# Peptides against a protein of PDB entry 3HUF, part 3

Target 1, 320 residues: chain A of PDB entry 3HUF
Amino acid sequence: MWIIEAEGDILKGKSRILFPGTYIVGRNVSDDSSHIQVISKSISKRHARFTILTPSEKDYFTGGPCEFEVKDLDTKFGTKVNEKVVGQNGDSYKEKDLKIQLGKCPFTINAYWRSMCIQFDNPEMLSQWASNLNLLGIPTGLRDSDATTHFVMNRQAGSSITVGTMYAFLKKTVIIDDSYLQYLSTVKESVIEDASLMPDALECFKNIIKNNDQFPSSPEDCINSLEGFSCAMLNTSSESHHLLELLGLRISTFMSLGDIDKELISKTDFVVLNNAVYDSEKISFPEGIFCLTIEQLWKIIIERNSRELISKEIERLKYA

## One batch from the design tools (peptide; aimed at target 1 R27 S42 K76 F77)

Design b2_p18_4_s4 (made by RFdiffusion4, then SolubleMPNN; its pose is not in this set)
Fold by OpenDDE base, seed 4:
Structure b2_p18_4_s4 (fold): chain B 320 residues (1-320), chain A 18 residues (1-18)
Amino acid sequence: as target 1 above (320 residues)
Amino acid sequence: EELEKLLEELEEEELLED
């Protein structure tokens, strides 16, 4: 989200979140959802227009800011952004930091992008929340992104956490739920004067982890916990591959159970299967190799003795 | 203090122009 602060108390010492929308900036406007009062004698009554666009799909993958448009409102001394005069038709900015000078005011409005990019675990929740979050200037998506700061877990009581949730946890992404999203939707008016009123996602995350026994105590307990083991993977999910990499596994890929030959078995400690293949083909698994799902693997990984547990299962099958 | 006064004076001159 865009946050503005200013030097010399020209914003009354307050920080403000700028959501997607249009703002008239000037000395003689009243702070509201479409106006930013700036207190300086050198600033025109109506000095500039700020327009913040909704996030693009590109912004979700890059972690780039919502496009920030600045237009001078035909003022005597103009408007500058990053020491450059704003053009007559206005200019658009994608920099994460903007120093906005209104006229000859010696104090600048400092706009900065606070990175918030929310990945969703399922398309249904994305469809429900994306519009509202985009109107907050928050990029949203389903696909993995290096720009992802938050991950929305689906609260299905009694179900195993998804691979996406497991991976998000190991990546140290802040896992959030619908309660946090609901809270975000309510702050829009309150943050006009105080950007610090944004909810702390870390508190939500702590509560999720504390109340769910499917999470280990920390990501560090699981990262590289299976270093030195080798697996073969049958899964279409890139997240599954990345998850296994974060566990420190050497990964071989195969296209079908028929590709699991003696050579692959000789180099592989266990086979990771998707749920559909595991359930359909469990009666025809290759001899001499331990086959499990990612969810079954996760149940072992969350245990403090995960390496010992995996070793015992591997040994049982080598001598069967 | 002198800088603040100079800034206030400059700002007053600008108010006459806008």
Scores: peptide ipSAE 0.034, ipTM 0.676, DockQ to the pose 0.318
OpenDDE base, seeds 1, 2, 3, 5: peptide ipSAE 0.035, 0.033, 0.031, 0.032; ipTM 0.696, 0.681, 0.658, 0.681; seeds 1, 2, 5 fail the geometry check

Design b2_p18_7 (made by RFdiffusion4)
Pose (drawn by RFdiffusion4):
Order: sequence, then structure tokens, then C-alpha cells
Structure b2_p18_7 (pose): chain A 301 residues (1-255, 262-274, 288-320), chain P 18 residues (1-18)
Amino acid sequence: MWIIEAEGDILKGKSRILFPGTYIVGRNVSDDSSHIQVISKSISKRHARFTILTPSEKDYFTGGPCEFEVKDLDTKFGTKVNEKVVGQNGDSYKEKDLKIQLGKCPFTINAYWRSMCIQFDNPEMLSQWASNLNLLGIPTGLRDSDATTHFVMNRQAGSSITVGTMYAFLKKTVIIDDSYLQYLSTVKESVIEDASLMPDALECFKNIIKNNDQFPSSPEDCINSLEGFSCAMLNTSSESHHLLELLGLRISTFMKELISKTDFVVLNGIFCLTIEQLWKIIIERNSRELISKEIERLKYA
Amino acid sequence: EEEEEEEEIEEFYEEEEE
């Protein structure tokens, strides 16, 4: 999401999260859901218009920011963005850091993008919540993405967690649920400062894994728990390969050396396991000679 | 030149406050 703050006291020492939509910025305007007051001698009463476009699907995958546009409102002293004078018809910016000078004000309004892309585990969940999050400037999606910062697991209806959840836990993504989304549905009309929504997501994540037999204590204890082992799978997606890599496994992808060298076969007279079955062992027992002894029992037998 | 720019800014500000 986009955030602005400034040196000096021109924004009253406060920062602000800007959602998609339009803002009028000037000396004689009051701070509300659509205006930003910036006090300095050389700033016109109504000085600039900031327009932030809603996110595209591509931004969920690239981590790119919502398009940020600035128009100078025919002012006495002009507007610059990253030292470029804003012409008539305005300019649009896709960079993540913007220094915006209004008039001859010695202090710049500094806009920066904080990464936040939310992956859903369920298509019906994505369809229900996507428009809400997009209006906040938060890209969403279902498929794996390297720009994902948060993952929404389904209601853990007293049942096993999905592979998408296991994978998000291992790659140190923040796992959240419906209750955090309900909090996000509160905030569009609000004037709130930088990092206002992020800590609640971490609190939600820390609460989710507490007293939960689908999770261990941390991603750290899960990572490299199966080092020294090896495995094989059919047309492994790069995500499943990365998931198995994070467990410390050696992997052989196939389309007498696929059988005796390889300890087990991971699926979607050889011995086979699902990742869902592998997760049950990856949690269960204690040590490296115990949590990887149940997996060593399933191989010999 | 710096003083002239300061004066122009002050005049612009005072005119818009009246």
C-alpha cells in the first residue's frame, strides 16, 4: 500500500496511508478521506491532485505498486516529483519511492510503497474479498507468487490444512484468516498512519498457530528437518520442488536410479507419500532421529 | 535573488490570507 510522510512539520508530524482514489492536496484543505492539508507559504490553497489507481492482477505477482498520478492544479510555484516538474495533464509513476515538492516548500512529501499482496487458498474466498482489498490497494490472487506477503487459510473447520498453507508457513509468509479480513473491511474511510494494519496481521498469525496440531512452533523447526533424505516426483512444479527443498530433501524430477537411490516418491512397487502425509510426520515426533525415524520406518517396511 | 524569491513567496502567502 501507499504511504506518505514528510520532514518538517508540513504533515503535522504524521504519516498517512493512501488508498486508491483521488486526493486534493493543499494549504487550505482539511484532512479527510479525500483531502490532505500541507501547510507552507509557497503551497497553493488547493495545490495538487494525487490519483492512485486500483491494482491489476499482474501486481499480485510482480509486487509492483498501484499507479500514482500527480496533477499540478495551475499553481503559483508548481509541483515536482523526483525533481521533475509536473506538466499539464499530470504525470504517472510506477516507482516505489516518490519525493513530491509542492511549490518552493523546502520539505518534500515522501510517498513510498509498502509491500502487501494477499494470497487466498480458496476461489470462493478470493471472489468474496478481492474487491474489498483491491480498494485498499492490496493485490490478491490464488496462484503462487513471490510477492505474496500474507496468506489467507480457509476456516480450519477441525480439519487438515492445505498444501498452500503448509507452503506459506515454510516460506515464512504471514498466515492470516477471516477475522483479519473482517478488520480490513473496517478501514477505507479512515485516516491512519504508516504500518497501521500490519501488526494485527502478525498477531492474527501468532494466535492461529497456538494450540494448533496442524502447525509446529515455528517455520525454523520445520525447515531442513529431512536433510539427508531424498525423493522423486512427477513433473514437479517449481513450488512443490521449493517446498521439498525447504524440508531439506534431495529431489529427482521424472517425466534403477529412480528406485534404489531415491528413498520415497512424493505424489501430486515403489513407496509413495503425499505432501499431506509428509506434513503429518514433519510435525509429529521430536528429534532428528525421531521425527525422521517414523519416515525411516515407513521406508524399510 | 534569494531575498527576492523570499519576498515573492511572502507576498503570495499574505495575499491569499487576506

## One batch from the design tools (peptide; aimed at target 1 K41 S42 F77)

Design b2_p19_3_s1 (made by RFdiffusion4, then SolubleMPNN; its pose is not in this set)
Fold by OpenDDE base, seed 4:
Structure b2_p19_3_s1 (fold): chain B 320 residues (1-320), chain A 19 residues (1-19)
Amino acid sequence: as target 1 above (320 residues)
Amino acid sequence: EEEEEKKKKEKEGEELEKE
């Protein structure tokens, strides 16, 4: 989200979140959802227009800011952004930091982008929340991205956590739920007055982890916990591959169970499958190899003795 | 000193916007 602060008291010592929308900026406007009052006698009554666009799909992958448009409202001394005079038709900015100078005001408005990109685990939740979050200037998507800061866990009662949730946890993404999204929807009016009122997602995350026994104590307990072991996986999910990589596994990929030959078996400690393949092909598993699902693997890796548990299962099946 | 210079520039801006 965009946050503005200013030097001196020209913003009354307040930080403000700018959501997507249009703002008239000037000395003789009242702070509201479409106006930013700036307290300086060197600033025109109506000085500039700020327009923040909704996030693009590209912004989700890059963690880039919502586009920030600045237009001078035909003032005597103009408007500058990053020491450059704003053009007569307005200019658009994608820089994460904007130093905005209104006329000859010696104090600048500093706009900075606080990165927040929310990944969703399922398309239904994305469909429900994307519009509202985009109106907050928050990029949203389903695909994994290095720019993702938050991950929405799907709460299905009695189900195991998804591979997406497992991976989000291990990569240290802040896991959130619908309760946090609901809270975000309520802050829109209050954060106009004080940007510090933005809810802390880390508290929500801590509560999720504390109250769910399917999570290890920390990501660090699982990262590289299976270093030295080798697995083979069906080439079906990139997230699954990245998850296994974070466990420290050497990974071989195959396209079908028929590709699992004696050579691959000799170099592989176990085979990781998705639930659909595991359930359908269980009767056709190669002899002498340990096959498990990612969810079964997860149940082992969250245990403190995960290496010993995996070793015992490998030994049991190599000598059976 | 820097704050006084800023206040001086502010006053100069005020005078010039009233013209």
Scores: peptide ipSAE 0.037, ipTM 0.716, DockQ to the pose 0.196
OpenDDE base, seeds 1, 2, 3, 5: peptide ipSAE 0.028, 0.029, 0.027, 0.031; ipTM 0.687, 0.685, 0.676, 0.703

Design b2_p19_3_s2 (made by RFdiffusion4, then SolubleMPNN; its pose is not in this set)
Fold by OpenDDE base, seed 4:
Structure b2_p19_3_s2 (fold): chain B 320 residues (1-320), chain A 19 residues (1-19)
Amino acid sequence: as target 1 above (320 residues)
Amino acid sequence: EEEEEKKKKEEEGLKLEKE
């Protein structure tokens, strides 16, 4: 989200979130959803127009800001952004930090991008929330991204957490739920006056982890916990591969169970399968190898003795 | 001192906008 602050109390010592939309900026406007009052004698009554665009798909992958447009409203001394005079037709900015000078005001408005990029675990929840979140200036998507700051866990009662949730946890992303999204939808008016009223997602995350026994105490308890072991996985998802990498596993990929030959078995401690393949192919598993799902692996990984548990299962099947 | 110089520039800016 864009946040503005200013020097010399020209914003009344307050920080404000700017959502996507258009704002008239000046001395003689009242703060509301479309106006930013600036308290300086050297600023025109109506000085500039700020326009913040909704997030692009590219912004989701880059963690870039919503495009920030600035137009001078034909003022005597103009407007500058990052020491450059704004062009007569306005200019657009993608920098994460904007120093905005209105006329000859010696105090600047500082706009900065607070990175918030929300990944969803499922397309249904994305479809439900994306429009509202985009109107808050929050990029959203389904695919993994290095720019992802938050991950929306799907609450299915009685189901295991998804691979996406497992991976998000190990990546140290802030896992959130629908309750946090609902709260975000209510803050839009209140944060106009005080940007500090933005809800802390970290508290939501702590509560999710504390109240769900499917999570380990910390990501660090699981990261590299299986260092030295080797697995083979069916080439089904990139997230699954990255999850296994974070566990410290050496990974071989195969396209079918038929590709699991004696050579691969000799170099592999266990095989990781998706649920569909595991359930359909249970009767056709290669002899002498431990096959499990990611969800079954996760249940072992969250245990403090995960290495011992895996070792016992490997030994049981190598000598059977 | 720096804040007083800034206020002085602001007042000068005001004179110039009103002219």
Scores: peptide ipSAE 0.039, ipTM 0.690, DockQ to the pose 0.194
OpenDDE base, seeds 1, 2, 3, 5: peptide ipSAE 0.032, 0.030, 0.029, 0.038; ipTM 0.671, 0.666, 0.657, 0.689; seeds 1, 5 fail the geometry check

Design b2_p19_3_s4 (made by RFdiffusion4, then SolubleMPNN; its pose is not in this set)
Fold by OpenDDE base, seed 4:
Structure b2_p19_3_s4 (fold): chain B 320 residues (1-320), chain A 19 residues (1-19)
Amino acid sequence: as target 1 above (320 residues)
Amino acid sequence: EEEKKKKELDKLGEELEKE
């Protein structure tokens, strides 16, 4: 989200979140959802228009800011952004930091992008929340992104956490739920005057982890916990591959169970399958190899003795 | 330095009020 602050108390010493929308900026406007009062005698009554666009799909992958448009309202001394005069028709900016000078005011408005990019695990939840979050200037999507700061966990009572959730946890993303999204939706009006009123997602995350036994105490307990082991996986999910990499596994990929030959078995400690293949092909598993799902692997990984547990299962099947 | 900036602002304000 965009946050503005200013030097010399021209914003009354307050920070403000700017959501997607249009703002008239000037000395003689009242702070509301469409106006930003700037207290300086050197600033015009109506000085500039700020327009913040909704996030693009590209912004989700790059973690870039919502486009910030600035237009001078035909003022005597103009407007500058990053020491450059704003053009007559206005200019658009994609920089994460903007120093906005209104006229000859010696104090600048500093706009900065606070990175917030929310990945959803579930397309239905994305469909439900994306519009509202985009109106907050928050990029949203389903695909993994290096720009992802938050991950929405779907609360399914009694189900194992998804591979996406496991991977998000190991990547040290802030896992959030629908309760946090609901809270975000209510904050829009209250944060106009004080950007510090934004809810702390870390507190939500801590509560999720604390109250769910499917999570280890920390990502560090799992990262590289299986270093030195080798697995083979069905080439079906990039997230699954990255998850296994974070566990420190050497990974071979195959396209079908028929590709698991004696050579692959000789180099592989265990085979990781998706649930559909595991359930349908149980009878057709190669002899002498330990096959498990990601969810079964996760249940082992969250245990303190994960390496010992895996070793026992590997040994059991090599001598059967 | 702040007083100089304030005086400069006041002068600029007087220029803008005449428009």
Scores: peptide ipSAE 0.066, ipTM 0.744, DockQ to the pose 0.131
OpenDDE base, seeds 1, 2, 3, 5: peptide ipSAE 0.066, 0.059, 0.045, 0.061; ipTM 0.751, 0.722, 0.712, 0.753

Design b2_p19_5 (made by RFdiffusion4)
Pose (drawn by RFdiffusion4):
Structure b2_p19_5 (pose): chain A 301 residues (1-255, 262-274, 288-320), chain P 19 residues (1-19)
Amino acid sequence: MWIIEAEGDILKGKSRILFPGTYIVGRNVSDDSSHIQVISKSISKRHARFTILTPSEKDYFTGGPCEFEVKDLDTKFGTKVNEKVVGQNGDSYKEKDLKIQLGKCPFTINAYWRSMCIQFDNPEMLSQWASNLNLLGIPTGLRDSDATTHFVMNRQAGSSITVGTMYAFLKKTVIIDDSYLQYLSTVKESVIEDASLMPDALECFKNIIKNNDQFPSSPEDCINSLEGFSCAMLNTSSESHHLLELLGLRISTFMKELISKTDFVVLNGIFCLTIEQLWKIIIERNSRELISKEIERLKYA
Amino acid sequence: SEEEEEEEEKDEEYEELEE
């Protein structure tokens, strides 16, 4: 999401999260959901218009920011963005850092993008919540993305967690649920500062894994728990390969060396396992000679 | 250049405004 702050006291020492929509910025304007007051001698009463476009699906995958547009409102002293004078018809920016000078004000309004892209585990969940999050400037999606910062697991209805959840836990993504989304549905009209929504997501994640037999204590204990082992799978997606890599496994992708060298076959007279079955062992026992002894029992037998 | 001249003019007007 987009955030602005400034040096000096021109924004009253406060920062602000800007959602998609339009803002009028100026010396004689009150701070509300659509206006930003910036006090300096050379700033016009109504000085600039900031327009932030809603996110595209591509931004969920690239981690790119919502398009940020600035128009100068025919002012006495002009507007610059990253030292470029804003012409008539305005300018649009897709960089993640913007230094915005209003008039001859010696202090710049510094806009920066904080990464936040939310992956859903369920299509009906994505359809229900996507428009809400997009209006906050938060890209969403279902498929795997390297720009994902948060993952919304389904209601753990007393049942096993999905592979998408296991994968998000291993790559150190913050796992959140409906309750955090309900909190996000509170905030569009609000004037809140930088990092206002992020810590609650971490608290939600820390609470989710507590007293939960689908999770161990940390991603750290899960990572490289099967080192020394090897495996094989059919047309492994780069995500499942990365998931198995994170477990410390050696992987052989296939379309007498696929059988005796390879300890087990991971699926979607050879010995086979699902990732769902592998997760049950990855948690269960204690040590490296215990949590990887149950998997060593399933191989010999 | 024209842009430098306009910038100097704006600096002068800004100094007068401070006074």

Design b2_p19_6_s1 (made by RFdiffusion4, then SolubleMPNN; its pose is not in this set)
Fold by OpenDDE base, seed 4:
Structure b2_p19_6_s1 (fold): chain B 320 residues (1-320), chain A 19 residues (1-19)
Amino acid sequence: as target 1 above (320 residues)
Amino acid sequence: KEEELEKEAEEEFEKELKE
């Protein structure tokens, strides 16, 4: 989201969130959802227009800011952004930091982008929340990206956490739920969108982890916990591969169970399958190899003695 | 220094409005 602050008390010492929308900036406007009062005699009554666009699909992958448009309202002394005079038709900015100078005011408005990029685990929740979150200037999507800061966990009662949730946890993404999203939606209803009113996602995350026994105490407990072991996986999801990599596994990929030859078996400690393949092919598994699902692996990996547990299962099946 | 700069900017602005 965009946050503005200013030097010299010209914003009354307040930090404001600027959601997507249009703002008239000037000395003789009242602070509300579409106006920003700037307190300086060197500022015009109506000085500039700020327009923040909704996030693009590209912004989700890059973690880039919502486009920030600045237009001078035909003021005598103009408007500058990053020491450059704003053009007559206005200019658009994609920089994460903007120093906005109104007229000859010696104090600048500092706009900075606080990166928030929310990944959803399922398309249904994305469909439900994306519009509202985009109106908050928050990029949203389904695919993993390096820009992802938050992950919305799908809560299905009585189900194991998804691979997406497991991976989000291990990569140290802040896991959130619908309660946090609901709280975010209330922030926009404030007349003055004070940045201090933003809910702490870390508190939500801590509560999720504390109240769910399917999570280890820390990602560090699981990262590289299976170093030295080798697995084979069906070439399915990139998230599954990255998850296994974060566990410290050497990974071989195959396209079908028929590709698991004696050579691969000799180099592989166990085979990781998705639930659909595991359930359909369990009768046709190669003899002498330990096959499990990612969810079954996760149940082992969250245990403190995960290495010992895996070793026992490998030994049991290699010599059976 | 900030108050001086603001005062100078205000004085300049008021001057330029009279011209």
Scores: peptide ipSAE 0.114, ipTM 0.746, DockQ to the pose 0.126
OpenDDE base, seeds 1, 2, 3, 5: peptide ipSAE 0.033, 0.106, 0.035, 0.092; ipTM 0.590, 0.743, 0.681, 0.729; seed 3 fails the geometry check

Design b2_p19_6_s2 (made by RFdiffusion4, then SolubleMPNN; its pose is not in this set)
Fold by OpenDDE base, seed 1:
Structure b2_p19_6_s2 (fold): chain B 320 residues (1-320), chain A 19 residues (1-19)
Amino acid sequence: as target 1 above (320 residues)
Amino acid sequence: EEEKLEKEAEEEYKKMLEE
């Protein structure tokens, strides 16, 4: 989201979130969803127009800002952004930091991009929330992205957490739920005057972890917990691969169970399978190797003695 | 005139923050 603050108390010491939309900026406008009052004798009654675009698909992957357009409203002394005069037709900016000078005002409006990108685990939830979140200037998507800051967990009562949720947790993405999204949708009006009123996702995240025994206490409890072990995995999702990497595993990939030869078995401590392959092909598992699902692996890694537990299972099957 | 307009705008802003 875009946040503005200003020097010299020209915004009365308050920060403001700029959601996608158009804002008239000037001395003689009242603060609302489409106006930004700036208190200085050196600023025109109506000085500039700011236009914030909705997020692009690219912004979800890059964590880049919503496009920020500035137009001078034909003022005597013009408008500058990053010490450059705004062109007569307006200019668009993709920089994460903008110093906006209105006329001869000695104080600048500082606009900065606060990264917030929400990944969804479920396409149905994305479909429900994407429009509202985009109107908040929040990029949304389904695929893993290095730019994601938040991950929406699908709450199914009594189900195990998904691989996406496991990976989001380990990569230190803030896990949120539908209750937080509902709260976010209501804050648009309340944060006009004070950007600090934005709800803290960390409280929601702490509550999720505290109330769900399928989460370890911290990502650090699991990161590199299986260092020194090797696994083979079916060529599955990128998230599954990245999850196993974060556990510190050496990973080999195979395309089918038939590709698991004696050479691969000799170099591999265990095989990770998806649920469908595990359930359908369990009778055809290679002899002398421990096969498990990611969900079964997760149940082991959340335990304090995960290394001992996995070692015992490996030994049990090597001698069976 | 500019100083008057600045004071009027400041008073309006203060009023809005108190509501």
Scores: peptide ipSAE 0.026, ipTM 0.477, DockQ to the pose 0.130
OpenDDE base, seeds 2, 3, 4, 5: peptide ipSAE 0.023, 0.024, 0.006, 0.023; ipTM 0.588, 0.532, 0.397, 0.508

Design b2_p19_6_s3 (made by RFdiffusion4, then SolubleMPNN; its pose is not in this set)
Fold by OpenDDE base, seed 2:
Structure b2_p19_6_s3 (fold): chain B 320 residues (1-320), chain A 19 residues (1-19)
Amino acid sequence: as target 1 above (320 residues)
Amino acid sequence: MEEELEKEAEEEYEKLLKE
C-alpha cells in the first residue's frame, strides 16, 4: 500500500494510506477519501492530482508498488517528483519512494510503498476476496511467490492443514484467515487519517497457531529437523518439493511407483506420496521401504522427537 | 531554518498574487 507523510506539518503531522483511486491535492480542499489538504501558502488551491492504480498481476510476483500517477493542475510553479518536473500530461511512477514537491513549497510529501501481498490456498477464497483486496492496493494470487507477505488459510473445520499452509508456515509467511480479511475490508475509512490503524496480522497469526495443534511452536522447530535423511518423491508439486527441502531432506524424484527400483531404495530412507497415490497403491508398495504422505510426515515433524519417530519407522520396515 | 524557508516562500507567493 502507498503511505504518505510530509515535512513541516503540511499534512498536519498525519500519515495516510492512499488506496487505489484519485485524489485532488491542494490548499483549499478538505481531507476525505478523494482529497488531500496540504497546508502551505506556496501551494495552489487545487495543485495536483494523484491517481493510484490497482495492482497488476506482475506486482503479485515482484512485490512492486501500485502505479502512482501525478498530474499538475496547471499551476504556476508546477509539481516535481524526485527533483524532476512532472510533464504537462502527467507522469507515472513505479519507484517505491517518491518525494513530491508542490510548487515552491520547501517541504515535500514523502510517499513510500509498504509491501503487502496475499497468497490464497484455494481459488474459491481468492474469487471471493481478490476484488476487495485489489481495491485496497493489495496484490493477490494462488501461486507461490517470493513477494508474498501473507497466506490465507482455508478454515475447514476438522481438516488437516494443506501442504500450502505447511510451506507458508515454514517460509515464515504470516498466516491469516477469513476473519482477518473481513476486518481488513472494514477499516478502509478509519486508516485515511492514520496509517498505523491497519489491523495487526501477527495477532491473527498468533491466534491461529495457539488454537491449532497442527502447528509447532515455531518454524525453527521444523526447519532442518530431518537433516541427514533421504527421501524419494513423486515429481508432482513444486511446493511439496520446497517443503521437503526446508525439512533438510535429500530428495530424489520419480515419475511412477514402477520407477522405484533397488538402486533408489538403497539411497532413500522413505518415500513420500500424495494422498491419491498412497490410497490407491498401498498394495503395490515396494518391499523394504517406508511409504508415507506429506500429511503423515507433517504429523511426525510437529512432534518434539520427530527424528526418533522417523528412525523407528525406518528400522521397523528394514527388519520386517 | 525550515520556518524561514516557509516564510520566504509565503512572501514570494504573496508578491506573485499582487502582480
Scores: peptide ipSAE 0.054, ipTM 0.676, DockQ to the pose 0.135
OpenDDE base, seeds 1, 3, 4, 5: peptide ipSAE 0.027, 0.033, 0.037, 0.027; ipTM 0.537, 0.606, 0.661, 0.531

## One batch from the design tools (peptide; aimed at target 1 I43 K104)

Design b2_p20_1 (made by RFdiffusion4)
Pose (drawn by RFdiffusion4):
Structure b2_p20_1 (pose): chain A 301 residues (1-255, 262-274, 288-320), chain P 20 residues (1-20)
Amino acid sequence: MWIIEAEGDILKGKSRILFPGTYIVGRNVSDDSSHIQVISKSISKRHARFTILTPSEKDYFTGGPCEFEVKDLDTKFGTKVNEKVVGQNGDSYKEKDLKIQLGKCPFTINAYWRSMCIQFDNPEMLSQWASNLNLLGIPTGLRDSDATTHFVMNRQAGSSITVGTMYAFLKKTVIIDDSYLQYLSTVKESVIEDASLMPDALECFKNIIKNNDQFPSSPEDCINSLEGFSCAMLNTSSESHHLLELLGLRISTFMKELISKTDFVVLNGIFCLTIEQLWKIIIERNSRELISKEIERLKYA
Amino acid sequence: EEEIEEKLEEEEEEIEEAEE
């Protein structure tokens, strides 16, 4: 999401989260859902227009920002963005840091992008919530992405968690649920400061894993719990390979040395396991000679 | 606080020069 703040007291010492849409920025305007008051001698009463475009699907995968446009409103002293004078017809920016000077004001409005891309575990969930989050400047998607910061698990309807959830937990993604999304549906009309929505997501995550037999205490205890073991799988996607790597496994991808060297086969007279079955063991017992003893029992037998 | 005041004074000089 986009945030602005400034040195001096030109934004009254406050920061602000800017959503997709248009803002009029100037000396004689009142701070509301569509105006930003910036007080300085050289800033025109209505000085600049900031237009933030809604996110594209590609930004969910790249982590790129919503397009930020600035128009100078035929002002007395002009507008610059990163020291470039804003021409008529305005300019658009896809960088993550923007220093915006209004007129001859010695203090710049500093706009910066905070990473926030939300992965859903369910297509019906994505379709229900995507438009809401996109209007806040939050890219969403279903497939794996390296720019994902949060993961929405399905309602844990007294049932096992999905591989997408296990993977998000291991790569240290913040796991959230419907209740946090309901909070996000509150905030479009609001004028709120930098980092206003982020801590609630962490609180939601910390509460989810509490008293939950689908999760251990932390991603740290799960990571490298199966070191010294090895495995094999058919056409392993880079995500499942990375998931198994995070467990400390040695992996052999296939399209005498696939059988005796390899302790077990991970799926989607050899011994086979699903990742769902491997997660049950990855939690269960205690030590390295216990939580990886039940897996060593399933191999010999 | 003093550095802000100095920058605001420089803003007055720059406005005068721009008006000239």

